# Ledger of designs, part 350: peptides against a protein of PDB entry 5EIB

Target 1, 366 residues: chain A of PDB entry 5EIB
Amino acid sequence: VDLEPGTMDSVRSGPFGQIFRPDNFVFGQSGAGNNWAKGHYTEGAELVDSVLDVVRKESESCDCLQGFQLTHSLGGGTGSGMGTLLISKIREEYPDRIMNTFSVMPSPKVSDTVVEPYNATLSVHQLVENTDETYCIDNEALYDICFRTLKLTTPTYGDLNHLVSATMSGVTTCLRFPGQLNADLRKLAVNMVPFPRLHFFMPGFAPLTSRGSQQYRALTVPELTQQMFDSKNMMAACDPRHGRYLTVAAIFRGRMSMKEVDEQMLNVQNKNSSYFVEWIPNNVKTAVCDIPPRGLKMSATFIGNSTAIQELFKRISEQFTAMFRRKAFLHWYTGEGMDEMEFTEAESNMNDLVSEYQQYQDATAD
Target 2, 366 residues: chain A of PDB entry 5EIB as posed
Amino acid sequence: VDLEPGTMDSVRSGPFGQIFRPDNFVFGQSGAGNNWAKGHYTEGAELVDSVLDVVRKESESCDCLQGFQLTHSLGGGTGSGMGTLLISKIREEYPDRIMNTFSVMPSPKVSDTVVEPYNATLSVHQLVENTDETYSIDNEALYDICFRTLKLTTPTYGDLNHLVSATMSGVTTCLRFPGQLNADLRKLAVNMVPFPRLHFFMPGFAPLTSRGSQQYRALTVPELTQQMFDSKNMMAACDPRHGRYLTVAAIFRGRMSMKEVDEQMLNVQNKNSSYFVEWIPNNVKTAVCDIPPRGLKMSATFIGNSTAIQELFKRISEQFTAMFRRKAFLHWYTGEGMDEMEFTEAESNMNDLVSEYQQYQDATAD

## One batch from the design tools (peptide; made by RFdiffusion4, then SolubleMPNN)

Design b2_p30_3_s4 (from b2_p30_3, 10 letters changed)
Fold by OpenDDE base, seed 4:
Structure b2_p30_3_s4 (fold): chain B 366 residues (1-366), chain A 30 residues (1-30)
Amino acid sequence: as target 1 above (366 residues)
Amino acid sequence: SAAAAAAAAAAARRAEAAARREELRAARKA
């Protein structure tokens, strides 16, 4: 789905374009112009019913519909505005199904689009209310990984998208291979989301290795475990050491000893015990899938529900507040039928979310 | 103040959203 036709043509002509049904390509003509309000109230609102018709058709063809997965950018008007409209409409029609998102967070390191903080804040407001699980894929973290860890001097969107695809493949492993922990979206939500508003995940992937170091790096369970818990490998630009883990899931892929995995997972928990809440029992879950990802002997994917994610929201909030105080570009949004009060509500709800994370970070068992 | 009215409206919408979330959760547990 896009409000621009050129994106759909690129997907259709791509190496995997044939895996999608032609009738499942829904697109507009005008685009959203990086405006959340165009995506949510005008251009996106005109297209959403056509998308819902496709969603219904595909849902009716499912033997067992678990829920929905949306991949979208929070910086652009289509992914942010139309994406959150679509989430709301799907949730109204399928209230008993899980809503899962892969939400790409904007960063000024990656894009010069000045209104991205507005689009992101307005989107987060919707995601807090209308999703059950949200993987925070932060363009700032992706850029930093590409530059610092992968040693790419000039990271491209292709390099960032490679990290996104590896992460998405990793976190969906349990859904795609039977007999795994968190084999369905509902079980994932039960295990990962102790508090319903606190459903924003920090994903991570291992191994991440520069091209020059690939030949010298042994892929071992201890190294994967250590790298997976390293702040530098988080796909969200926050330091887990500045917060506490509410819940963690680790998904190992490849031929390895389950005993060794369990030992290393216990060791990393013990080493980092101060960074876990003590009042949530059995808050670390581990899965092992014998099937490695393509091109790797083994991998580990991390899903963290951490109070440190508030650093990401604080960054967006600071950028939002700096623009909103000067009423910068507000007329672009209000001209599409949006109320200025929705900005204040979105800011308030995101600040409340930050406060909730801080409250649980400071909570003790006593 | 306009700010207090906006804060009250935001609080009301948050309460409505919370109620809707509870309804949705109740429907998912049933």
Scores: peptide ipSAE 0.017, ipTM 0.470, DockQ to the pose 0.040; fails the geometry check
Fold by OpenDDE base, seed 1:
Structure b2_p30_3_s4 (fold): chain B 366 residues (1-366), chain A 30 residues (1-30)
Amino acid sequence: as target 1 above (366 residues)
Amino acid sequence: SAAAAAAAAAAARRAEAAARREELRAARKA
């Protein structure tokens, strides 16, 4: 789905264009112009019914509908505005199904789009209320991984998207292969989301290795486990050491000893015990899939529900507040029928979310 | 008890925030 046709043409002409049904390409003509309000109230609102018709058709064809997975950017008008509209509409029609998102967080290091803080804040407001699970994929973190860890001098969107793809493949492993932990979206939500509003995940992937060092790197379970918990490998730009994990899931892929995985997972938890809440029992879940990802002998994917995720929201909030106090670009949104109060509501809800994370961070077992 | 207190305080903040959002929405309709 896009409000611009060019994106759909790129997907169709791409190496994987044939995996999608032609009738499932829904697109507009005018675009959102990086405006959340265009995505949510005008251009996107005109297209949303056509998308819902496709969603309904595909849902009816499912033998067992678990829920929905949306991949979108929060910086752009289509992914943010229309994406959140679509989430709302799907939630209304399918209130008992899981809403899962892969939400790409904007960063000024990656994009020069000045209104991204507005689009992100307005989107987060919707995601807090209408999603069950949100993977926070932060372009800032992806850029930093590409630059620092992968030693890419000039990270491209292709490089960032490669990390996104690896992460998405990792977190969906349990959904795609039978007999795994978190084999369905609802089980994932039960294991990962102890508090309904606190459903924003910090994903991570291992191995992350520069091209120059790949040939010299042995992949071992201890190395994967250590790297997976390293703050530098988080796909969200927050330091887990500044917060506490509410819940964690680790998904290992490849031929490895379950015993070794369990030992290493126990060791890393013990080493990082100060960074876990002590009042949620059995808050770390581990899965092993014998099927490695393509081109790797083994991998590990991390899913963290951490109070440190508030750093990501604080960053967005600070940028939002700095713009909103100046009423910068507000006329672009108000011209689409938005009121300034909606910005205030969104800001308030995001700040409340931050406050909730902080509260659980400060909570003790007593 | 601290976890329960934290949960209760979080619930209170959510309720206050919800009420504020409702007030803001009501103000838009007025």
Scores: peptide ipSAE 0.023, ipTM 0.590, DockQ to the pose 0.043; fails the geometry check
Fold by OpenDDE base, seed 2:
Structure b2_p30_3_s4 (fold): chain B 366 residues (1-366), chain A 30 residues (1-30)
Amino acid sequence: as target 1 above (366 residues)
Amino acid sequence: SAAAAAAAAAAARRAEAAARREELRAARKA
C-alpha cells in the first residue's frame, strides 16, 4: 500500500515483485507530502476502504488468522498517517486478532524532513492504543550500526533496509517454523507484554553484516549471545544499561547445542542481573531453530521489552515540543482538518508512556 | 509487592491521562 504509484511500481518490478498478488497492490496518486494529516484524514482516508477490501479478502482465505503485521515508517505521511488509520480500522473490524507492527522511527541523521517529529508523535499515540506488539526499528540506531559497526562511510537506505530485513526475518522465525517458542503472535504477546501499554520492543541481531560483505565470520554461541545483548547491536537507539528489561526473547538459528545455548543464556542473565526487573520471574525466553538464515551458519535475534525504550520516546518528544511551541508547519496539518489539541493529546500520551516505563524501572522488590 | 505498587501507580497515571484526553476531545467538539 502506498499513496505514491512510483513506490509500488518499484516493488512490482523488483526481484520479489511476483510473490505478491497483482490485485493486492493498492496505491494513490497524490502522495501524503510527509504530512500525517494527509495520510490519516484526507488522501489516506480516500484509499483506506480499498485496502480494507483487500484485507477482508485475504483474511477470509486464511485457515487460521492470527492477526496482522504492518511494516511502516513513522516519519512519512503515508506510513505514519495512513498506516495508523489502517491499524485503527483493522482493529475495529478484527478486535480479537493481534496487531503487530514493524515501526521505523525517524532520525535527523537519515532524513532532512523537518516534520518527522510530528508524524512520529501522532503515530506513537495511535500505536499505544491500537497495537499489541510494536518492534521499534530506529533509523538512528540503524545509521549508527552502519556507520560505526559496519564502517560504512555513507550509509544508504539499502544498507538500513538490509538491517531491517535481517531483524524482521529473525523475529518472525518462530512464526514461520513449527514447534518453536512463541509459535503464534498471541503467545509472543503473553510472553513479552506483561503490561498492555508497554508493548514496544527493542530488536537486535547478530551477526551484523553489510549487504555487500561476502565474508560472514562464523560466530560461536558465546559470541552470538554476547553480541545479542550488546547495546551496539540494538535496532532501537537506547542503551539497555540505562533501563531494566521487563521481558526478553532470544531466537537462535542454525545447528548448535541447545545445552550450550541454555548455558550461555543463563550466564548472560547472571552477568546482567542488575538490568532485569527482579519481580518478573523467568522473564527470559530462548528458542532455537535448526534452520540458519540464508548465507549464515548461525544467527541470534533479540527481542527486548526494556524500560530504556523511553530514551527513544524522549528524543521524539523533545523534537516535537521544540517544533510545536513554535507552531512550525502546523498550518499544513490544520489545513487538512486537524485540531491543535490532537497534537497535545499525542504529546501527553507519549509522555505518560515514558512515565509508566520509569515507574517500572524504579520498582524494586519489597 | 513492588510489581503491584508499580501497576497501581501506572493505572492511576493512565486514568489521569485518559481524563485529560477526554477533556481535550470534549473541547474540540465544542
Scores: peptide ipSAE 0.021, ipTM 0.535, DockQ to the pose 0.043
Fold by OpenDDE base, seed 5:
Structure b2_p30_3_s4 (fold): chain B 366 residues (1-366), chain A 30 residues (1-30)
Amino acid sequence: as target 1 above (366 residues)
Amino acid sequence: SAAAAAAAAAAARRAEAAARREELRAARKA
């Protein structure tokens, strides 16, 4: 789905364009112009019914519909505005199905789009209410990984999207291979989301290795485990050491000893016990899939529900507040049918979310 | 328990936030 035809043409012409059914390409002509309100109230609202018709058709073709997965950017107008409109409409029609998102968070390091803080804040407000699970893929973290870890001098969108793809492949492993932990979206939600509003995940992937160091790196379970829990490997720009894990899932892929995985996972939990809440029993889940990812002997994917994710929301909130206090560009949104009060609601709800994370961070077992 | 207190405090903040959102929504309809 896109509000611009050119993006859809790029997908169709791409290496995997033939995987998607032609009838499932829904697109507009006018674009969202990086405006959430265009995506949510005008251009996207005109297109949403045609998307819902496709969603219904695909849902009816499923033997057992678990839920929906949306991949979108929160910085743009289409992914943020129309994406959240679509989530709302799907939630209304399928209230008992899981809503899962891969939500790409904007960063000034990656994009010059000045209104991204508005689009992100307005989107987070919708995601808090209408999603069950949200993987926070932060462009700032991706950029920093590309630059610092992968040693890419000038990271491109292609480089960032490679990390996104690896992460998405990792977190969906249990959904794609039988007999795994979190084999369905509902089980994932039960294991990962102890509190309904606190459903924002920090994903991570290992191994991450620069091209110059690949030949010198052994792929071992201890090294994967260590890297997976390293703050520098988080795909969200927050430090887990500044918060506490509510829940964790680790998905190992490749031929390895389950015993060694369990030992290393126990060791990393014990070593980092101060960074876990003690009042959620058995809050770390581990899966091993014998099928490695393409081009790797083994990998590990991390899913963390951490109170440290509040750093990401605080960053967005600070940027939002700096613009909103000046009433900068508000006429672009209000002209599309938004009320200025919607900005205040979104800001308030995001600040409440931050406060909720902080409360659980400070909570003890007594 | 501090966990129960934190959960209660979180629930109170959620309720306050919900009430504020409802107030804001009501103000838009007025």
Scores: peptide ipSAE 0.017, ipTM 0.493, DockQ to the pose 0.043; fails the geometry check

Design b2_p30_4_s1 (from b2_p30_4, 10 letters changed)
Fold by OpenDDE base, seed 2:
Structure b2_p30_4_s1 (fold): chain B 366 residues (1-366), chain A 30 residues (1-30)
Amino acid sequence: as target 1 above (366 residues)
Amino acid sequence: LTPEEIAAMSEAEREALVAAREAERAAAAL
């Protein structure tokens, strides 16, 4: 789905374009112009019914519909505005299905779009209310990984998208292979989300590999385990050491000893015990899949529900506040039918979410 | 900093910027 035809043509002409049905390409002509309001209330609202018709048709063809997975950006107009409109409409029609998102957070290091803080804040407000699971993919973190770890002098969208695809492949491993822990979206939510609003995940991947860099030696189970808990491997620009883990899932892939995995996972929990909440028992889950990702002998994927994710929301809130106090570009949104109150409500809900994470960070086992 | 300004920076200047932002995040967490 896109509000621009050129992106759809790029997907269709791409190496995997033929895996999608031609009728499942739904697109507009005008684009959203990086405006959330165009995506949500005007251009996106004109297209949403055509998307819902396709969603219904594909949902009816499922033997067992677990839920929906949306991949979108929060900085643009289409992914943010139309993406959150779709989430709302799908939730209204399928209230008993899991809503899962891969939400790409904006970064001033990667994009020149001045209004990204508005689009992100308005989107986070919708994600808090209408999703069950959200993987926070932060372009800030992806850029820093490409630069620091992968030694890329000029990170491209291709390099960032490689990290995203590796992470998405890792976190969906349990859904794609039988006999795994968290084998469905609902079981993942039950294990990862102790409080309904606190459903924003910090994903991480090890080993971090660039496209074309064969140089990453196959890591050992101890090295994979150590790297999964390293802040440098997080796809969200938060330091886990500044917060506490509510829940963790680790997904190992490749031929390895389950005993060695269990021993290393116990060791890393004991070493990092100060970074876990004490009042959630058995809050670390481990899965092992014998099938490695393509081109690797073994990998590990991390899913963290950490109170440190508040750093990401604080960054967006600070950028939002600096623009909104000046009413910078506000007329572009109000001209599409938005009220200034919607901005204040979205900012308030994101600040409440930050306060909730802080409350659970400071909570002691009484 | 624009992507062009970041692209024009030396490796040492970029490492310093990343370190400065990490330090700012660490300071804002206090």
Scores: peptide ipSAE 0.030, ipTM 0.594, DockQ to the pose 0.015; fails the geometry check
Fold by OpenDDE base, seed 1:
Structure b2_p30_4_s1 (fold): chain B 366 residues (1-366), chain A 30 residues (1-30)
Amino acid sequence: as target 1 above (366 residues)
Amino acid sequence: LTPEEIAAMSEAEREALVAAREAERAAAAL
């Protein structure tokens, strides 16, 4: 789905374009112009029914529909505005299905789009209410991983998207292979989301290795476990050491000892015990899939529900507030029929979310 | 729900809570 045809043509002409049904390409002509309000109230609202028709058709063809997965950006107009409109409409029609998102967070290091803080804040407001689980994929973190860990001098969107794809493949492993932990979206939500509003995950992937060192690196369970819990390998730009994990899932892939995995997972929890809440029992879940990802002998994927994710929302909120206090670019949104009150409501709800994370960070076992 | 209330919940109770909130959302959409 896009409000511009060019993106769909790029997907269709790509190496995997033929795996998608032609009728499932729904696109507009005008685009959203990086404006959330165009995506949500005007251009996106004109297209949403056509998308819902496709969603309905594909849902009816499912043997067992468990939910929906949306991949979108929060900095743009289409992914943010139309994406959140689509989430709302799907939730209205399928209230008993899980809404999962892969939400790409904007970064001033990666994009020059000045209104990204507005689009992100307005999107987060919708995601808080209308998703059950959201993987926060932060372009800030992806850029820093590419630069520091992968030793890329000038990270590209291709390099960032490679990390995104590896992470998405990792977190969906349990959904794609039978007999795994979190084998469905509902089970994942139950294990990962103790508090319904606190459903924003920091993903991570191991191994992350520069091209120059990849040939010399042995992959071991201890190295995967250590790298997976390293703050520098989080796909969200927050430090887990500044917060507490509410819940964690680790998904190992490849031929390895389950005993060794369990030992290393216990060791890393014990070493980092101060960074876990003590009041949620069995808050770390581990899965092992014997099928490695393509081109690797083994991998580990991390899913963390951490109160440290508030750092990401604080960054967006600070950028939002700096623009909104100046009434910068507001006429672009209000001109699409959006009320200024919705900016204030979105800012308030995101600040409430931050406060809620802080409350649970400071909570002690009585 | 307090942290303590959720901490005290079994996996089944957390599943029931998620299901109850889904049902509440379904009822509110109606």
Scores: peptide ipSAE 0.020, ipTM 0.407, DockQ to the pose 0.016
Fold by OpenDDE base, seed 3:
Structure b2_p30_4_s1 (fold): chain B 366 residues (1-366), chain A 30 residues (1-30)
Amino acid sequence: as target 1 above (366 residues)
Amino acid sequence: LTPEEIAAMSEAEREALVAAREAERAAAAL
């Protein structure tokens, strides 16, 4: 789905374009112009019914519909505005189904789009209410991983998207292969989301290796375990050491000893015990899939629900507030039918979310 | 930083830059 045709042509002409049904390409002509309101209230609203018709058709073809998975950017107008409109409409029609998102967080280091903080704040407001699970994929963290860990001097969107793809493949492993922990989206939510509003995850992937170092890197369970818990491997631009993990899932892939995995997972929890909440028992879940990802002998994917994610929301809030106090570009949103109060409500809800994370961070076991 | 400036950076300088950015985010979040 897009509000522009050119992205659909790129997907269709791509190496996997033929795996998608032609009728499942729904697109507009005008784009959103990086305006959330244009995505949510005008251009997106004109297209949403056509998307919902496809969603219904594909949902009816499912033997057992678990839920929905959306991939979108929060900085743009289409992914943010129309994406959150779709989430809302799908939630209304399928209230008992899991809504899962891969939400790409904007960074001023990756994009010069001035209104990204508005689009992100307005999107987060919708995601808090209408999603069950949101993987926060922060373009800043992806850029820093590409730059520092992958040793890419000029990270491209292709390089960032490679990390996203690896992570998405990792977190969905349990859904795609039978007999795994978190074999459905609902079980994942039950294990990962102790409080309904606190459903924002920091993902991570291992191994992350520069091209020059790939041949010298030993892929071992200890190395994977150490890397996936390393703050430098988090795909959200927050430091887990500044917060506490509410819940963690680790998904190992490849032929490895379950005993060795359990030992290393215990060791990393013990080593990082100060970074876990003490009042959630058994808050680390581990899965092992014998099937490695393509091109790797083994991998590990990390999913963290941490109170440190508030750093990401604080960053967006600060950028939002700095623009909103100046009433910068508000007329672009209000001209599409938004009320200025929707900005204040979105800001308030995001600040409430930050406060909730802080409350649970400071909570001690009585 | 321009792509050219980034390309000219050592691995240590890149690490320091990322660490500085992490520290700035942490400081802004406090």
Scores: peptide ipSAE 0.052, ipTM 0.625, DockQ to the pose 0.014
Fold by OpenDDE base, seed 4:
Structure b2_p30_4_s1 (fold): chain B 366 residues (1-366), chain A 30 residues (1-30)
Amino acid sequence: as target 1 above (366 residues)
Amino acid sequence: LTPEEIAAMSEAEREALVAAREAERAAAAL
């Protein structure tokens, strides 16, 4: 789905364009112009029914519909505005199904789009209420990984999207291969989300490899475990050491000893025990899938529900507040039928979310 | 930093730069 045709044509002409049904390409002509309100109330609202018709048709063809997975950006008007509209409409029609998102967080290091803090804040407000699971993929973290770890002098969107694709492949491993931990979206939510509003995940991946460069270095289970818990491998720009893990899932892929995985996972928990809440029993889950990702002998994917994710929301909130206090560009949103009050509500709800994370960070077992 | 300045940096200097940015984010989050 897009509000512009060019992206859809690129996907259709791409190496995997033939795996998608032609009728499942739904697109507009005008775009959202990086405006959340255009995506949510005008251009996106005109297209949403056509998307819902496709969603219904595909849902009816499923033997067992678990839920929905959306991939979108929170900085752009289509992904943010239309994406959150679509989430709301799907939730209304399928209230018993899991809503899962891969939400790309904006960064001023990656994009010069001045209104991205508005689009992100308005989106987070919707995601807090209407999603069950949200993977926070932060463009700032992706940029820093490309620059520091992948040694790229000028990271491209292609390089960032390589990290996104590796992460998405990792976190969906248990859904794609039967008999694993978190074999369905609901089990993932039960294991990862102890509090309904606190469903924002910090993903991580090891080994990190550049696009087109296969590191044939066989990582060991200890090296994978150490890298997976390293803040430098997190796809969200927060330090886990500044918070506490509510829940963790670790997904190992490749032929390895389950015993060695369990030993290393126990060691990393013991070493980092101060960074876990003590009042959630069995809050670390481990899965091993014998099927490695393409071009790797083994990998590890991390899913963390950490109170440190508040650093990401604080960054967005600070940027939002600095613009909103100046009433910068508000007329672009209000001109599309949006109320100025919705900005204040979105800011408030995001600040409440930060406060909730802080409360659970400071909570001790009585 | 310009692409040319980044290209002129060593791996250690690039790592230090990213670590400094992480520290700034951490300090702002406190």
Scores: peptide ipSAE 0.040, ipTM 0.392, DockQ to the pose 0.013

